# Peptides against a protein of PDB entry 7UQJ: the designs that were tried, part 232

Target 1, 160 residues: chain A of PDB entry 7UQJ
Amino acid sequence: PELYQNFNITPPRGVLFHGPPGTGKTLMARALAASCSSDERKITFFMRKGADILSKWVGEAERQLRLLFEEAKKHQPSIIFFDEIDGLAPVRSSKQEQIHASIVSTLLALMDGMDNRGQVIVIGATNRPDAVDPALRRPGRFDREFYFPLPDVKARFKIL

## One batch from the design tools (peptide; made by RFdiffusion4, then SolubleMPNN)

Design b2_p23_2_s3 (from b2_p23_2, 9 letters changed)
Fold by OpenDDE base, seed 5:
Structure b2_p23_2_s3 (fold): chain B 160 residues (1-160), chain C 160 residues (1-160), chain D 160 residues (1-160), chain A 23 residues (1-23)
Amino acid sequence: as target 1 above (160 residues)
Amino acid sequence: as target 1 above (160 residues)
Amino acid sequence: as target 1 above (160 residues)
Amino acid sequence: DLEAERAENLNKKLEEERKKREE
């Protein structure tokens, strides 16, 4: 929201950061949150790890997601950062379908329910974009994707 | 090694990056590996996730650690980065002591067996430094610790 | 540029990285440049040190800044990284006002003259944000600020 | 600078925690 408002851009509801592990996705998200904050406009940054939501909140993951989005809305402008979002919303694989299906469905509904005027941005980070449920990568959800390459030897080569 | 050689500093065998999640520990490790690589001296960067070593290599974790250190030595100068090292070497809790004890013992032996002249640096990253076995945090192992604060509580408070 | 283009966001003209020395500001800027580069879209990363521009190009600093911005524009998408930007654009102190005033004025004009559609991002890094001319920190210039807290000074001191 | 003071205080805490682990 703030980042996009400051640029007169309609905020995407969701942004997917993807790339090899340790390419700075999480740090970039924090840095983006920091940079989006001005003295006039503070952004609230909510960070969650996908696997932590599943493991710490077994049976309450949906409720915790709802509360997170409500809190983000209450403290808007806000960024919700899901680190390792592939851990929260793995591609629907046949074997553990029910638990993952409800969490993914809740996240989809929460992202779809974000008013486009809402000052809440969702950033998902993953090392495995193909392990993220394709439904989350649709327009109005994580419809913007950023590749975080390894600091390529070539990008290094031009930076050195 | 290279970073420390460029500074005429004896490389610590191990460096522990600790701090809240998404403070850029992994990115810093990669970026350090990046910045240490020159045209004259390329650093080989090995990245492993502690929990992945335990889960993917059940019963072979010790062998995989040995192979990793051998490969790092073969491709020196090298950085071995253990992300979420607390997942590999949790503090010895009484209940799962045996499996974790053997892996921790192997990692300890591998770190102790690194010749100080070896151009292999081990970086461990954790969100929970107190969840890392204290034996790993002794001199000659992860004897250097870096705290990655949250981007300041004020930058955070402007982010929060 | 690329980061913001990938987001369909108009890039801020300038981002200020500030925080204690060795906090990884330079490293983050390099990592950002690298992470913004894809195989389809390479970012050109220009790095300059503020004090180096003043010392190496005595009497030509303004021309070098112009050339740098022209080259960055020619090679867009580009990142211009000014390390130690406080060395280039110190807060207007009465004693050396004239030389610094012309360089600061040139940098201000160059940042103001960047077309918002230009794929040139300027990153300034400083250990002393209060030593950066406030005119550079205004909207449309370095209007986004990131604090880089020290990884514990001792830990850095052992990496340096 | 409140940010510098916070960073110093945090560094000091970490150093104290490190010392407690080295002892």
Scores: peptide ipSAE 0.007, ipTM 0.361, DockQ to the pose 0.116; fails the geometry check
Fold by OpenDDE base, seed 1:
Structure b2_p23_2_s3 (fold): chain B 160 residues (1-160), chain C 160 residues (1-160), chain D 160 residues (1-160), chain A 23 residues (1-23)
Amino acid sequence: as target 1 above (160 residues)
Amino acid sequence: as target 1 above (160 residues)
Amino acid sequence: as target 1 above (160 residues)
Amino acid sequence: DLEAERAENLNKKLEEERKKREE
């Protein structure tokens, strides 16, 4: 409620931050987390890298995702930030399909199972939104997308 | 000269951006590159990920670094941004020493060989400055360090 | 000197960070402050909100600005960060002109009086650069500006 | 790339707005 009242957001199940590398996606996600934290109400920020979940937990990635979402729910209000989410849920390509299909299916189920009254926001960051499984980008999942453009050239000449 | 006139910098051969993940290191590096670009004077921004140079070019990493620095010199004024530079030049630990030693030695030589009149800046970003070979952090290399702290909770509330 | 030797900037009297709310302006200002701090050399970060200086110190805002700049000089290297600087130095509009004119004149004089050898940087952040008195945006004042673009409007609207 | 074209169009628009403010 309050996280979403403060943002005035109808709770997105997920937000996709996309844009070229180094456009501040992770910074913004971290900036959102601490902006919603007060001295009285700390937002717990969970950060995971998509490739790390896949590489560290072959065969347990689904369990680790469940635990992450449970921990985020336990520590609400919370933000789950998936950095490089295209590494976690790549578009289904024939040769690596089964492992990715289970992880994607689990992430879909977790995002779909988020109680809309929960104070959990999921943020995925990617440099390649088109490399993220389209099922994750549907309504009720990462249905909201943020493009982080390259910072304009003229903006900085003023600090130099 | 002019990149350093615009920065007004006694040309550091390199700048190390360090701090927790998602503190805006890459955004700032891109925000320095674009600032130094005008309509008349485009700064060429070369971005490489440390782990990618190591993984894609086993045995050619030294050559790829040389080519990168030559290309940066050719396209001056330029910024070479190494994202996750701790992945390119980790602290020498006994078991993986030889490949890393050659890469580090090459990067040191390239940074040492930069003509102080050249319009090339090297920016390394890391979450772990202590995981970067100390030889890279010496005067005339990444001798300047920028700490990107986690945005304090109060600081972000002031951004929103 | 050294803050400006480290940035190698001919000391801008001020830098204006502008862009929509939540684009990382305050985060960047804090990141710059901490980046310039080493274990040996702490940068003192002074943060003031433009509206607070005006509202808390009606008739003393000029004195408080002088004290702030003196304290920043005493604790050099230092950064003075004015958050919402458009609240401190709005464009002159007829009915509130006198109070704002004195504050603006004081801030101009303080920025103009900064010894170019001083290690004090002034950063102003605003969501409305056009609401800042143009006199503050002239050479030798906030002559340097950083635009923090919204992560694409469609992006924010999708999170909100 | 559609993203590059959008970024260029945004930059162009910001530059045109800046020119209009300098006039």
Scores: peptide ipSAE 0.000, ipTM 0.321, DockQ to the pose 0.047
Fold by OpenDDE base, seed 4:
Parts: C-alpha cells; sequence; structure tokens
Structure b2_p23_2_s3 (fold): chain B 160 residues (1-160), chain C 160 residues (1-160), chain D 160 residues (1-160), chain A 23 residues (1-23)
C-alpha cells in the first residue's frame, strides 16, 4: 500500500502471493487488510479458497465469482483474497478442464473489468505459481508477485 | 521438543491448532519447528494435508500414515504437522464415512502407539475443531489445543 | 504499498512488526519488498540486524545508520528493514546505555529527516515492542504497528 | 529433509521461472 503511494506507482489490480506452504501468505493478506483498515475506514475482507470455488459451487462458480466482485465493489474499500488460487486449475479430466476454463475466464474478465480507480484489491495465494494460469499473471490482473520464501536454514538459524 | 526437554516436561503427543483461516496456524507450526532446531539438534518437519491424505492415497492412506510415523520416529526429533486435519472427515456418503473411519482409526492407533519417550510431536491444524473427531482430541492424542484468534478488531484498530 | 494508494492513505514513515520469534516478521518484510518490486521498478531492500549495528559497528554505528539512509534514498524506491530492532537497546551496562542512546537518537533524527514524499519505507521487527524506545513508536516514525501473534498465550500454555 | 529439499526445489524452480521471465 504505502510503498506504491510513495513511489507514485499505479497499484496493481491483483497481487500474487507465492511460496512454499506455511510461509504466511494467508496471514500476510489478513495483516494487510488489518493495516489498511482504520477506525474511520474499515476495509472489507473477502476470502475464498480456490478448491472451494470449484467444489462448493459446481455449476454456479462463475455466478458466485461475479457476486463476490459485486459485493466487494459495494463494500469498498475491500480486499478479495483467493487462498490456494492454483486450486482453480482442474486436474486433467476433460470435463473439469472445461469447468476450469470457464471459471478462469470469468475471473480474468472480472479482473479486467475492475476500474483502476476502484478501491478493490485482489490477492491470490499459491504454493505453485507455475500452476496458476499465465493469463491471471498478466498486467492488469495478478501483475505484482510476492515471494514468500521459507526462511533459509541460515535465516532459520538467525530466527533461533 | 527442546522447550519440553529444557523444562523436563513430557511433551504432549499431539497439539491441535484451531482458529479461523489465515490466523497463522501453519506458520506457527513451522516457526515451532525452526525454534526447536539448534545447530546441534535439527528437528525434522513433516507436513501432510488432511484432504491430500484422503484423495492422493485412496486405498493406501492408512499405510502412508504408518510410514509417516515410522519416518518421523526414524528422524527424531521430529514434528508431524497435519494441516486441515478436519479434511480427514468425509462428507456424509456412507462409502466415504467408512474410508474416513479407517483412516481416523489408524491415526488414533498411531498416536496411541507413540511412546511418550519419543521425540515426535504431532500438530494438527484446523479451522473447525468441532469437525475433528472427538476421539482425536482425547488425552494422549491432540490433548493440547491452541486457539488462533483473528486479531481482535480492537487489536486490529491498534495495528492501524 | 498499493492498498495505501487505493485508499488514499498517507503511508507511515515506519512500520513496526512485533510479535514472538518465528511469527514471520522478517518473512513479511521480504514479501512486502518482493510485491512492491516489478520488472520495471525494482525496490532496493536493505536489511540490518539491531545487534549487528551495535556489535559490528562499535563507534561507527551512527555513521553506518546515516550511510544506510543515504544509500536507501539514493536507490529509492527502497525499504530499510531493521530486524531485531530491540537489539539496539543495550543491556543495563552504563557504557552500553550511552552507546544505545546515541544510536537511537541518530535513528530518530534520520526518521524525522525523511520527507514523506521520499520513496523509502522503514520496517522494524522486534520480539519485544516494550523494549523498543517509545520515541521510535511516535507519529512520523514507527507509527504503524503490526502484531504477529503467537497463538494465544493460553494456547502457548497448552504447548507447554 | 524432504520438506527442505521440496522447498529448495520449489525455490529453485521459482527462481528459474523468474529468470525465464526476465529473459
Amino acid sequence: as target 1 above (160 residues)
Amino acid sequence: as target 1 above (160 residues)
Amino acid sequence: as target 1 above (160 residues)
Amino acid sequence: DLEAERAENLNKKLEEERKKREE
């Protein structure tokens, strides 16, 4: 947030948090939401899990994504956090590939349809940035990426 | 492990980390593994996801749990971390209930079979402690529980 | 960075990350640096350890702090991360108290001398926010604080 | 150290993917 203001950089519409599991990606997203809230300006935090979008909303996932973005816009300033966003990628069954392609295409369209003046940030977290559709990682979508390394064994030694 | 050794406290066999998603349960488990590792005594950290145990190891989940506990014992001092341990609970299909009952019964037996003299800690993380089989939460299993609250809105307000 | 721009929030000059060891403070600082970096705009990340400032730079710590802030300004956009910033606080020897007072006074002056229009963010991480000089935690310095909780003290009591 | 190796392999893969994007 602040870094981009100080730098006069247009905030990306989407931020990808990537790194090994348990590196604090979800905690970071919540901490960012907390830091940007104030008594006067509460940020609304929406959280969805990639696998839940596929499994809980079979046949309605696209509609639920649209509703999520509409609700986030209605309650702006807001953060939409997609945990395990790589879970929107189906396993190789042809039927699941079509469902995935539809959901991903809807998410792409929703991110492209976000006005840069909107007070909605999208955060995606993944353990496998290679498994995230490259189209989601293009400018105007998840065009900023945060690497959450495991603390190096030498850095672990210094956290001890 | 080291904390318990330093205090001559018998380490609990299992610790349940519970609280809302993104409260840092997985990060804490890794941080504990790091903090208990010294130059002289590295802790081996094993991580499994509850849903992965069900889906990736269909028909061999019980065997893979046994192998995990054997490997953890072989590489002690060690931590076994089960992320989303509530994902070992099947949804209500009778066939999935039987598979779950077998996996949970195997995990119960493995935790009961851990000698308190072993330098193996089991950590389970869940967003739904109510969805964890009560048998896993009995003394000699996950008998220690950690609540990971969302940072209180008042604490969030002070972080703002 | 982006969140503050989108929300038209004036970025704080300094952010204090506080919480028990291994809660991901250092990881968070590196993740923030990574997110704010793009292919077109690399953020320069400077890291110093509080104890290293005292021990490695005996008699030159104030000069090294000045050089660090000058270098960060020269290579802006930049982040200065002080890990273990409480390590700038000497243990109770009268000679170390004087050295600490000089270093802290220099850091105060450097943070006060930062123009809010500068593209330099200062992040301090500590396990002991109570051991951080209250003067560093005033508006215009480390005026934003992030708590990295360990799982609840009652939870900690159950890890014991 | 299977997790350390997996983490290191993941880190290496991420660094290689980053290098491939900078090329």
Scores: peptide ipSAE 0.005, ipTM 0.282, DockQ to the pose 0.049; fails the geometry check

Design b2_p23_2_s3 (from b2_p23_2, 9 letters changed)
Fold by OpenDDE base, seed 2:
Structure b2_p23_2_s3 (fold): chain B 160 residues (1-160), chain C 160 residues (1-160), chain D 160 residues (1-160), chain A 23 residues (1-23)
Amino acid sequence: as target 1 above (160 residues)
Amino acid sequence: as target 1 above (160 residues)
Amino acid sequence: as target 1 above (160 residues)
Amino acid sequence: DLEAERAENLNKKLEEERKKREE
């Protein structure tokens, strides 16, 4: 939040971090949360794993998402980090279980319901951006995407 | 790699990266693997997730671990990175399924079976070091532990 | 560190982390320091910001550098992390103030004065590797360089 | 302190919520 305020850039409501596993998506999200916190303005960082929301909250995932967004709104400025968001919101297919469709619809509604003035940033991390429902990648949702390349094998060579 | 050669510390066969989620354990393991590769000496990096080995290889997890270690030995120098190793090798309890006990026993045997001169390093990452079977944390296995603290709030201010 | 001893690569005395701001240079340095610490062998991590050494210690920066290296030597194994080292050791030009030239010369002498067996590692982080005095990038100093790529330039613009 | 405590409390709350779900 403060990172964006300091740069006078309209903060995205949602940011999609994508790239191979272990490219630092979660670390970057934490570093961003960290870097946005000043002594005067502490950022609250919420972390959820997409697969855990589905597996642990069967039948209550929608409620837990609502509560998460309410808590994030209450503790503004805040970052919600969804790790493995492709596990939470897979591409809508005619074969998708109604449960996944409901969770995605809830997440869409929660992101759409965020006022532009909200100091809540949602970061989704995925190893598979194409496995994320395209509806989440639309303007006003995860409208910003960040590719975390593998540290080039050549850049790898130099840390030894 | 080079950071440690200066310290003349006998390299552990196994290294446990522990600390809160998003402290860079996976990124560090990749950066280390990366840094260990020279143009003359490419390090092969194997990544496995503990929970994935259990879930994807029900009844074959032991075989897959053996194959992984054989492949790592074949492609020396190599790093095996187990992300979420607490998911692969949880603390042995009287209530744990026989499957977990077998996998842990296989991993123990594979780590014990590594020759001291082997150019295979095993990195385990966990958010819960106390959830890792103490047998894995013994000398000759994950005998070195690295705490990845949350970047101290004060350290956060210095990254900004 | 230990990961690297297995690979028999001569450890650099100095490591230059370079790449755009927010690429995790400082975080990596801390994670390295943390990962080098075992329960039996704690690594002392010293952090200094290049611009702070110049601004806070006008006329004493050389002495502070000497004291820093002495303290690091006293608390071996240790890591000295210079954040924004381009601020501490800019490229020598005929237009550079004598103060900068003296600080750079002191840092060069301190790095040259480290015994090869010293358990002091110096990490410099910069957003501008080409702004670092080439003398620092020579063998026996910051002889290893690590590129921290932007998560795709398009991605950075969206986090910013 | 408060953010480390909030991150620890969030981790602790996540861990307590996880413990409460494992109970």
Scores: peptide ipSAE 0.000, ipTM 0.266, DockQ to the pose 0.070; fails the geometry check

Design b2_p23_2_s4 (from b2_p23_2, 9 letters changed)
Fold by OpenDDE base, seed 1:
Structure b2_p23_2_s4 (fold): chain B 160 residues (1-160), chain C 160 residues (1-160), chain D 160 residues (1-160), chain A 23 residues (1-23)
Amino acid sequence: as target 1 above (160 residues)
Amino acid sequence: as target 1 above (160 residues)
Amino acid sequence: as target 1 above (160 residues)
Amino acid sequence: SLEEERAENLNKRLEEEERRRRE
């Protein structure tokens, strides 16, 4: 919210953090959540793991997503962080993944339904951006992506 | 390796990174791996997810751990990073987890068998340190722990 | 502080975070500050911008540094984060930088004067490590360095 | 690695798209 307000940039509805495991995607998401939180303006940070929404809420995943977005909207400014988002919205494979297709469709609708004035940012983290449904990566959804490279040998040297 | 060498401290055989999801445990592990790597002295970074060793190698997990430690020893200086180590070495519950008990016993033996002159550091990351077998948290194993808190509201406030 | 206490490692007096702008140096410093803060043991995080100490306190910069270190010592465990430390402690060039030389000398003395049992960590962040006085990069001062690589051009572009 | 190269190439494309949006 404030990060983008400070830049006079319309916050993306969604940001995709991608890169190898342990490149700080989740840390950055929390830090962004943190950095946008002042004493006057606390940012509410919602974290969900993609696979947890599927495994814990078989048949209720769509409802859980709706509730999550409602809660995030209620607690604006807010960040919804989906860790392992490729587990939530895999690339639409064969007809048998109707459950996944419904969940993806719900997430798409929720992201599309976010008013541009809403102070809800959605951050997805994945190690496999190509495993995320391309529909989620379109404008108005996760239309901004961040690659988290491995801290290379050079980042390495300097931490010592 | 070099971090501790620079401090003239015997590197712990194992370091446990614990804290809520997205606190940068894996990033820090990679950054530490990276920081210890020079152009002259590349650190080899091995990453394994705890659940992957169990799920992909049912009945071969002990062998896979041995091979991992052998490979790490061969490619010294090296870091073995176990992400979600609580998935690899859960707290020994009921008698029925003989497989887990054997894997834990193998990991214990491998950590105990590391020569103190070995330039192999083992980093375990978990969100649930209490779900890690206490035997792994004893001296000579994961005897050093790092808490990765959520960047709390206070860290948040200070990031602004 | 606690990170090093938990490791039975003498905390470095200073850590230098270096790398291109927007690589997360300030974020990591704050995350480390946060990470070392528990409910039981709050870490006090002091942030100063190098140029601010020079610009706001012309002729009082040495005193302000002393006060900062005294305050950090009073509020142990603490982190002093110098953002843009190259602005605080430029490489000692020509005789005309007497003001900078005095400030650097004061900072050196303050870092040298930290009791090894003191739970004060100094973090300097710079985009130009070669612009930092080499005297600050010696053992007992900023003797640990961390390189923050550019998240490759795209990770940077994607944050935007 | 091939993943780093793909990531760099992906990165370059998004830079170009963002540059085009600023123009």
Scores: peptide ipSAE 0.000, ipTM 0.227, DockQ to the pose 0.062; fails the geometry check
Fold by OpenDDE base, seed 4:
Structure b2_p23_2_s4 (fold): chain B 160 residues (1-160), chain C 160 residues (1-160), chain D 160 residues (1-160), chain A 23 residues (1-23)
Amino acid sequence: as target 1 above (160 residues)
Amino acid sequence: as target 1 above (160 residues)
Amino acid sequence: as target 1 above (160 residues)
Amino acid sequence: SLEEERAENLNKRLEEEERRRRE
């Protein structure tokens, strides 16, 4: 929170956390949510998994995404965390591609519809940044990216 | 292995990491593997995802589990990490229940078949410990459990 | 940016990330830097390693620290990340203690000289918070501390 | 440190395993 206040930086609407599995992307998103929530100002943390958006919400995924963004706006300041956001990526079946395209289009529209003054941040986490639809990685969406290296020995040597 | 050897502690055969998603279960398993691996003694780290055992290994999941445990034994000291181990849980379909039951039975047998002297540790991670088959949570299997709390508001306030 | 702007929180001049190696301190610092950098407002991220300040800059470490802070101010908004900041701690040799004392004194002076309105944040990471000079951990310096537990001491104590 | 070298070796192995899974 404070870092950004001093910078008078317009916050990203969306942040993409990418890196190998188990590099702490989800932990970081929670830690950010935690670090931003004070006693006076509780940040509401919403979490969804990319695969769950496709599998649990078959036929209602678009509606559930809209409801999620509405609820995040209602409970602002809020973080929406999409874990495994590349799980929204097309599966090889034409039916899954169509479902994927509709869901991704809805997510794009929801991210574009966020007011720049909105107290809602979207965090996406992926192990496969190149499997995330390039449209989601454009300005005003997931326009900031954080690489979570494997705690490389260089990162470990930097941690040790 | 080394940590437990130095403490003259018989290592658990299996450890269950449980807690809300994004509490660092996978990161911990990797950190444990890395902390236990010396220059003299490299620990081999095997990782599988519960859902992948069902989906990628349809019809061969039992064989792949056996091969995994054989490979872990061959490359001992070793850690086998099962992420989302509750993903081995039965889905409502009778066919999935049967497939699940066979896979879980194989995992039970493999964990029971681990020699007490084996330098192989199994770590399971789940967001739903109650969705893990109770048979896997018995002595000689995942008989030790670690709760990964959400980084508490107190940890958050120390971060803010 | 947004999270902190909304909290109207005066940002710390310095943040200390501490915890066991591999707990994601360096990753968090990079993630904070990237989360703060937009297309419109790039945050400049400076990284130094504590051991490198002693080893690479022998006899010029104080000058290099001054230049680093000047460059960070010139390229504000900026983050200065000191990885392994305890590597500035004295090694047992009297000569290293003297060199350390001078370098730490310079860092103290540079942190004290930062205007409260300056768009420069300093992040220190260490595995040994008690090896960080207590003077660096005072208000106006590294006055906020984030513990990066190994995924839980309570989880570890339940593992051990 | 030994712990760092252990992590690199673990990470390299994990990267190699992930590479082999992509192949």
Scores: peptide ipSAE 0.000, ipTM 0.228, DockQ to the pose 0.058; fails the geometry check
Fold by OpenDDE base, seed 2:
Structure b2_p23_2_s4 (fold): chain B 160 residues (1-160), chain C 160 residues (1-160), chain D 160 residues (1-160), chain A 23 residues (1-23)
Amino acid sequence: as target 1 above (160 residues)
Amino acid sequence: as target 1 above (160 residues)
Amino acid sequence: as target 1 above (160 residues)
Amino acid sequence: SLEEERAENLNKRLEEEERRRRE
């Protein structure tokens, strides 16, 4: 059947790429960025690792997120790709919660503050969608999810 | 470091997604279509299976390809996704060659006839890039190839 | 359906994943490792950054490479993934050449010393294939190359 | 939207197919 899905996709404020490690989530995001750019309209691709935002900017992660979103807005059209987003916004668990809660709250606010008219797409990639704070998976945030299944192994080895 | 790679990439008329079955080629193409659509600029996504074009339209596959490209051109910006393109354009082997050769020649002509100014991207997905007619892999056709590796299923269980 | 396509790929001793930054080379390698693993046959995935081997083990990089290959052999089936391999085995240029030459020579010897019967696959990822020592790209080493193109930015914006 | 529901249904089908492959 001709699946004419006219994707009237209002570009979600955020897309969650989830699936096990190595399913092509990062590649997909880059492929998206690269295919969306033309000579006339270059997309600026911002990539951040979730864990790197926490580790490199202890106490400044919120500011770095704000700067990232501001810069993405300045360089529209843009894609913000959060690789390993489960490392940035882990599910709220007890004692390390305050730093993570502040970062998550900042990311939520930044995603909520993006006017739908902005040419900024946010892609979160995770190997563990259940390790991502559910607040990020709500409408207006990462409200679209793309599962990247493991491609079946046996099909690759015949091509090699 | 902010890897601002300004990719001045001239849009290939075609992109070959290759990799084993289940590597997310189809998902990638859909995710591309989805992310490329905005409220202001909706991408029309056309999907065809290579084998279906041959099987459903015995003796009319060339016409169906022409109609597909015409419709994609009419609904610009658009993506034509050929899933299992190796089923549409198998490498020229002996007796069934005439029908396949006509289809391949038609697809080549359609891809060559697309002005670089058209907002039609063609994505071919294959599990067998070597089973795709080399003529389709030339510059101005499927001149960009994305390998979709199988994520190893078993390695996920040790990391999880 | 379990599309167990038994790919009779004689695993090349080395596969070079090349393409611009973030084309999913690393993801592909991880995906390969994860998909080749089963409950009965877990693949051990070894990952090293080329630059890290040089920076962390100044004067011991050769030994670390040997240990890596020995450990990979011990944990068969295994994948050794060299991310940013252009940082490990840069093209032989003038003054820093001796240390790099020794590392490159060691890697060459290790790859050449792998019996094709070993269940060790070596994947090198680079954003700059031309920055990789050509000796590594010879038969029996990184003799298979997978280009991870940037999806053409312009193609998607014209589709977009 | 019908498209979101279709995307969710596709994702669910893919997740179910993967679950069946793990089982």
Scores: peptide ipSAE 0.006, ipTM 0.206, DockQ to the pose 0.083; fails the geometry check

Design b2_p23_2_s4 (from b2_p23_2, 9 letters changed)
Fold by OpenDDE base, seed 5:
Structure b2_p23_2_s4 (fold): chain B 160 residues (1-160), chain C 160 residues (1-160), chain D 160 residues (1-160), chain A 23 residues (1-23)
Amino acid sequence: as target 1 above (160 residues)
Amino acid sequence: as target 1 above (160 residues)
Amino acid sequence: as target 1 above (160 residues)
Amino acid sequence: SLEEERAENLNKRLEEEERRRRE
């Protein structure tokens, strides 16, 4: 608490970026990761795509998640960005349950095990927040949600 | 030429957004689509993912591309954004040549057939610009490239 | 304080996006404006280029800044994005001192006069944070800085 | 670098588009 007050850093909480495809979630996460550092304070940004974790790390996804969080902790302050996190931790549906259950369980444990004193922030981006396991959206995990609207013609009018 | 100068609209040219995954290519394309729209001038933004065109439109990809460009022309001024365009039009490699050759040929023809007077801009986003067919990167097609750098670590601490 | 907690909006603080040209500062500001808008809550995004304020509004820059902040307040929640803010509020250097001093003073007063309860966020983007008047970088103004580095190959390794 | 210049050009285009919505 105090250290986050002193350094003006938001406590490490999971942040869910959600919104339609190409609303800038990944860019925002990257630019967050690009912009939170100062000359005095370099944040390490780790990006993983949810589908890549499942497809490239079949049978090692849990280990790779652990290694990712360990590396993030080692290189703290750090941001871990999960792009397409709905692909990594989909809502538990009956037939794909076992493999997804272990990955989800590991990610939950890693997020719960983030020492709230650790300078590791986790950002998840999804086009389908409702496809993300609700357990990840609980306090202490992805407890902050940022909607990335389609730049409505109206929002576009205001943004330009 | 003059109309594009008067309306400050970039002439309909293909723009390739390239850079590592999550550098904001898709967001930029949407922000561009957002930003080109005024009260007086709504731009229609069409987004397609390269992998989705191949996977969902197997055997109809060429037709769907034609329909997309026709719809974009009908709703001009328009932006067509191809996310992961390297998935749609990969470099011609020997074994996947026939299916990809027709789609690439169709996209080339559609880009070449864009009346330079039409208010249709095509944006392609890729994580691998070298995986995009060089024919698409020629003048009159994706002749403008924008690198989306990974926002480095120094920047990451203060947004959070 | 409470209202910002309730709406999950960062309190109106100036945020300085800094980093080399083309690192996505402008894109990030737009993505922030897009992402802070929900179906229930449309944020008005105002973008101004620092050089445009000086060049287009010679002798009216202070008035235009006031009008911009008034309009932002009227259309709150709002984001004001100053692109190339180093052009608007350069470090006080001897020869350009008088004209720049008034604009800087006006911007300082506008940022100080932002009721911390107002839902107006100011984002400044610059390629040269050291060229921004240090007075703007004080608490209650651009007190949060966000570097946007060039993706060093090293940053790519950390972000990827 | 060519990458920097490309990214600058992108930001400039965004700025130009923002200017156009205000007109």
Scores: peptide ipSAE 0.000, ipTM 0.328, DockQ to the pose 0.058; fails the geometry check

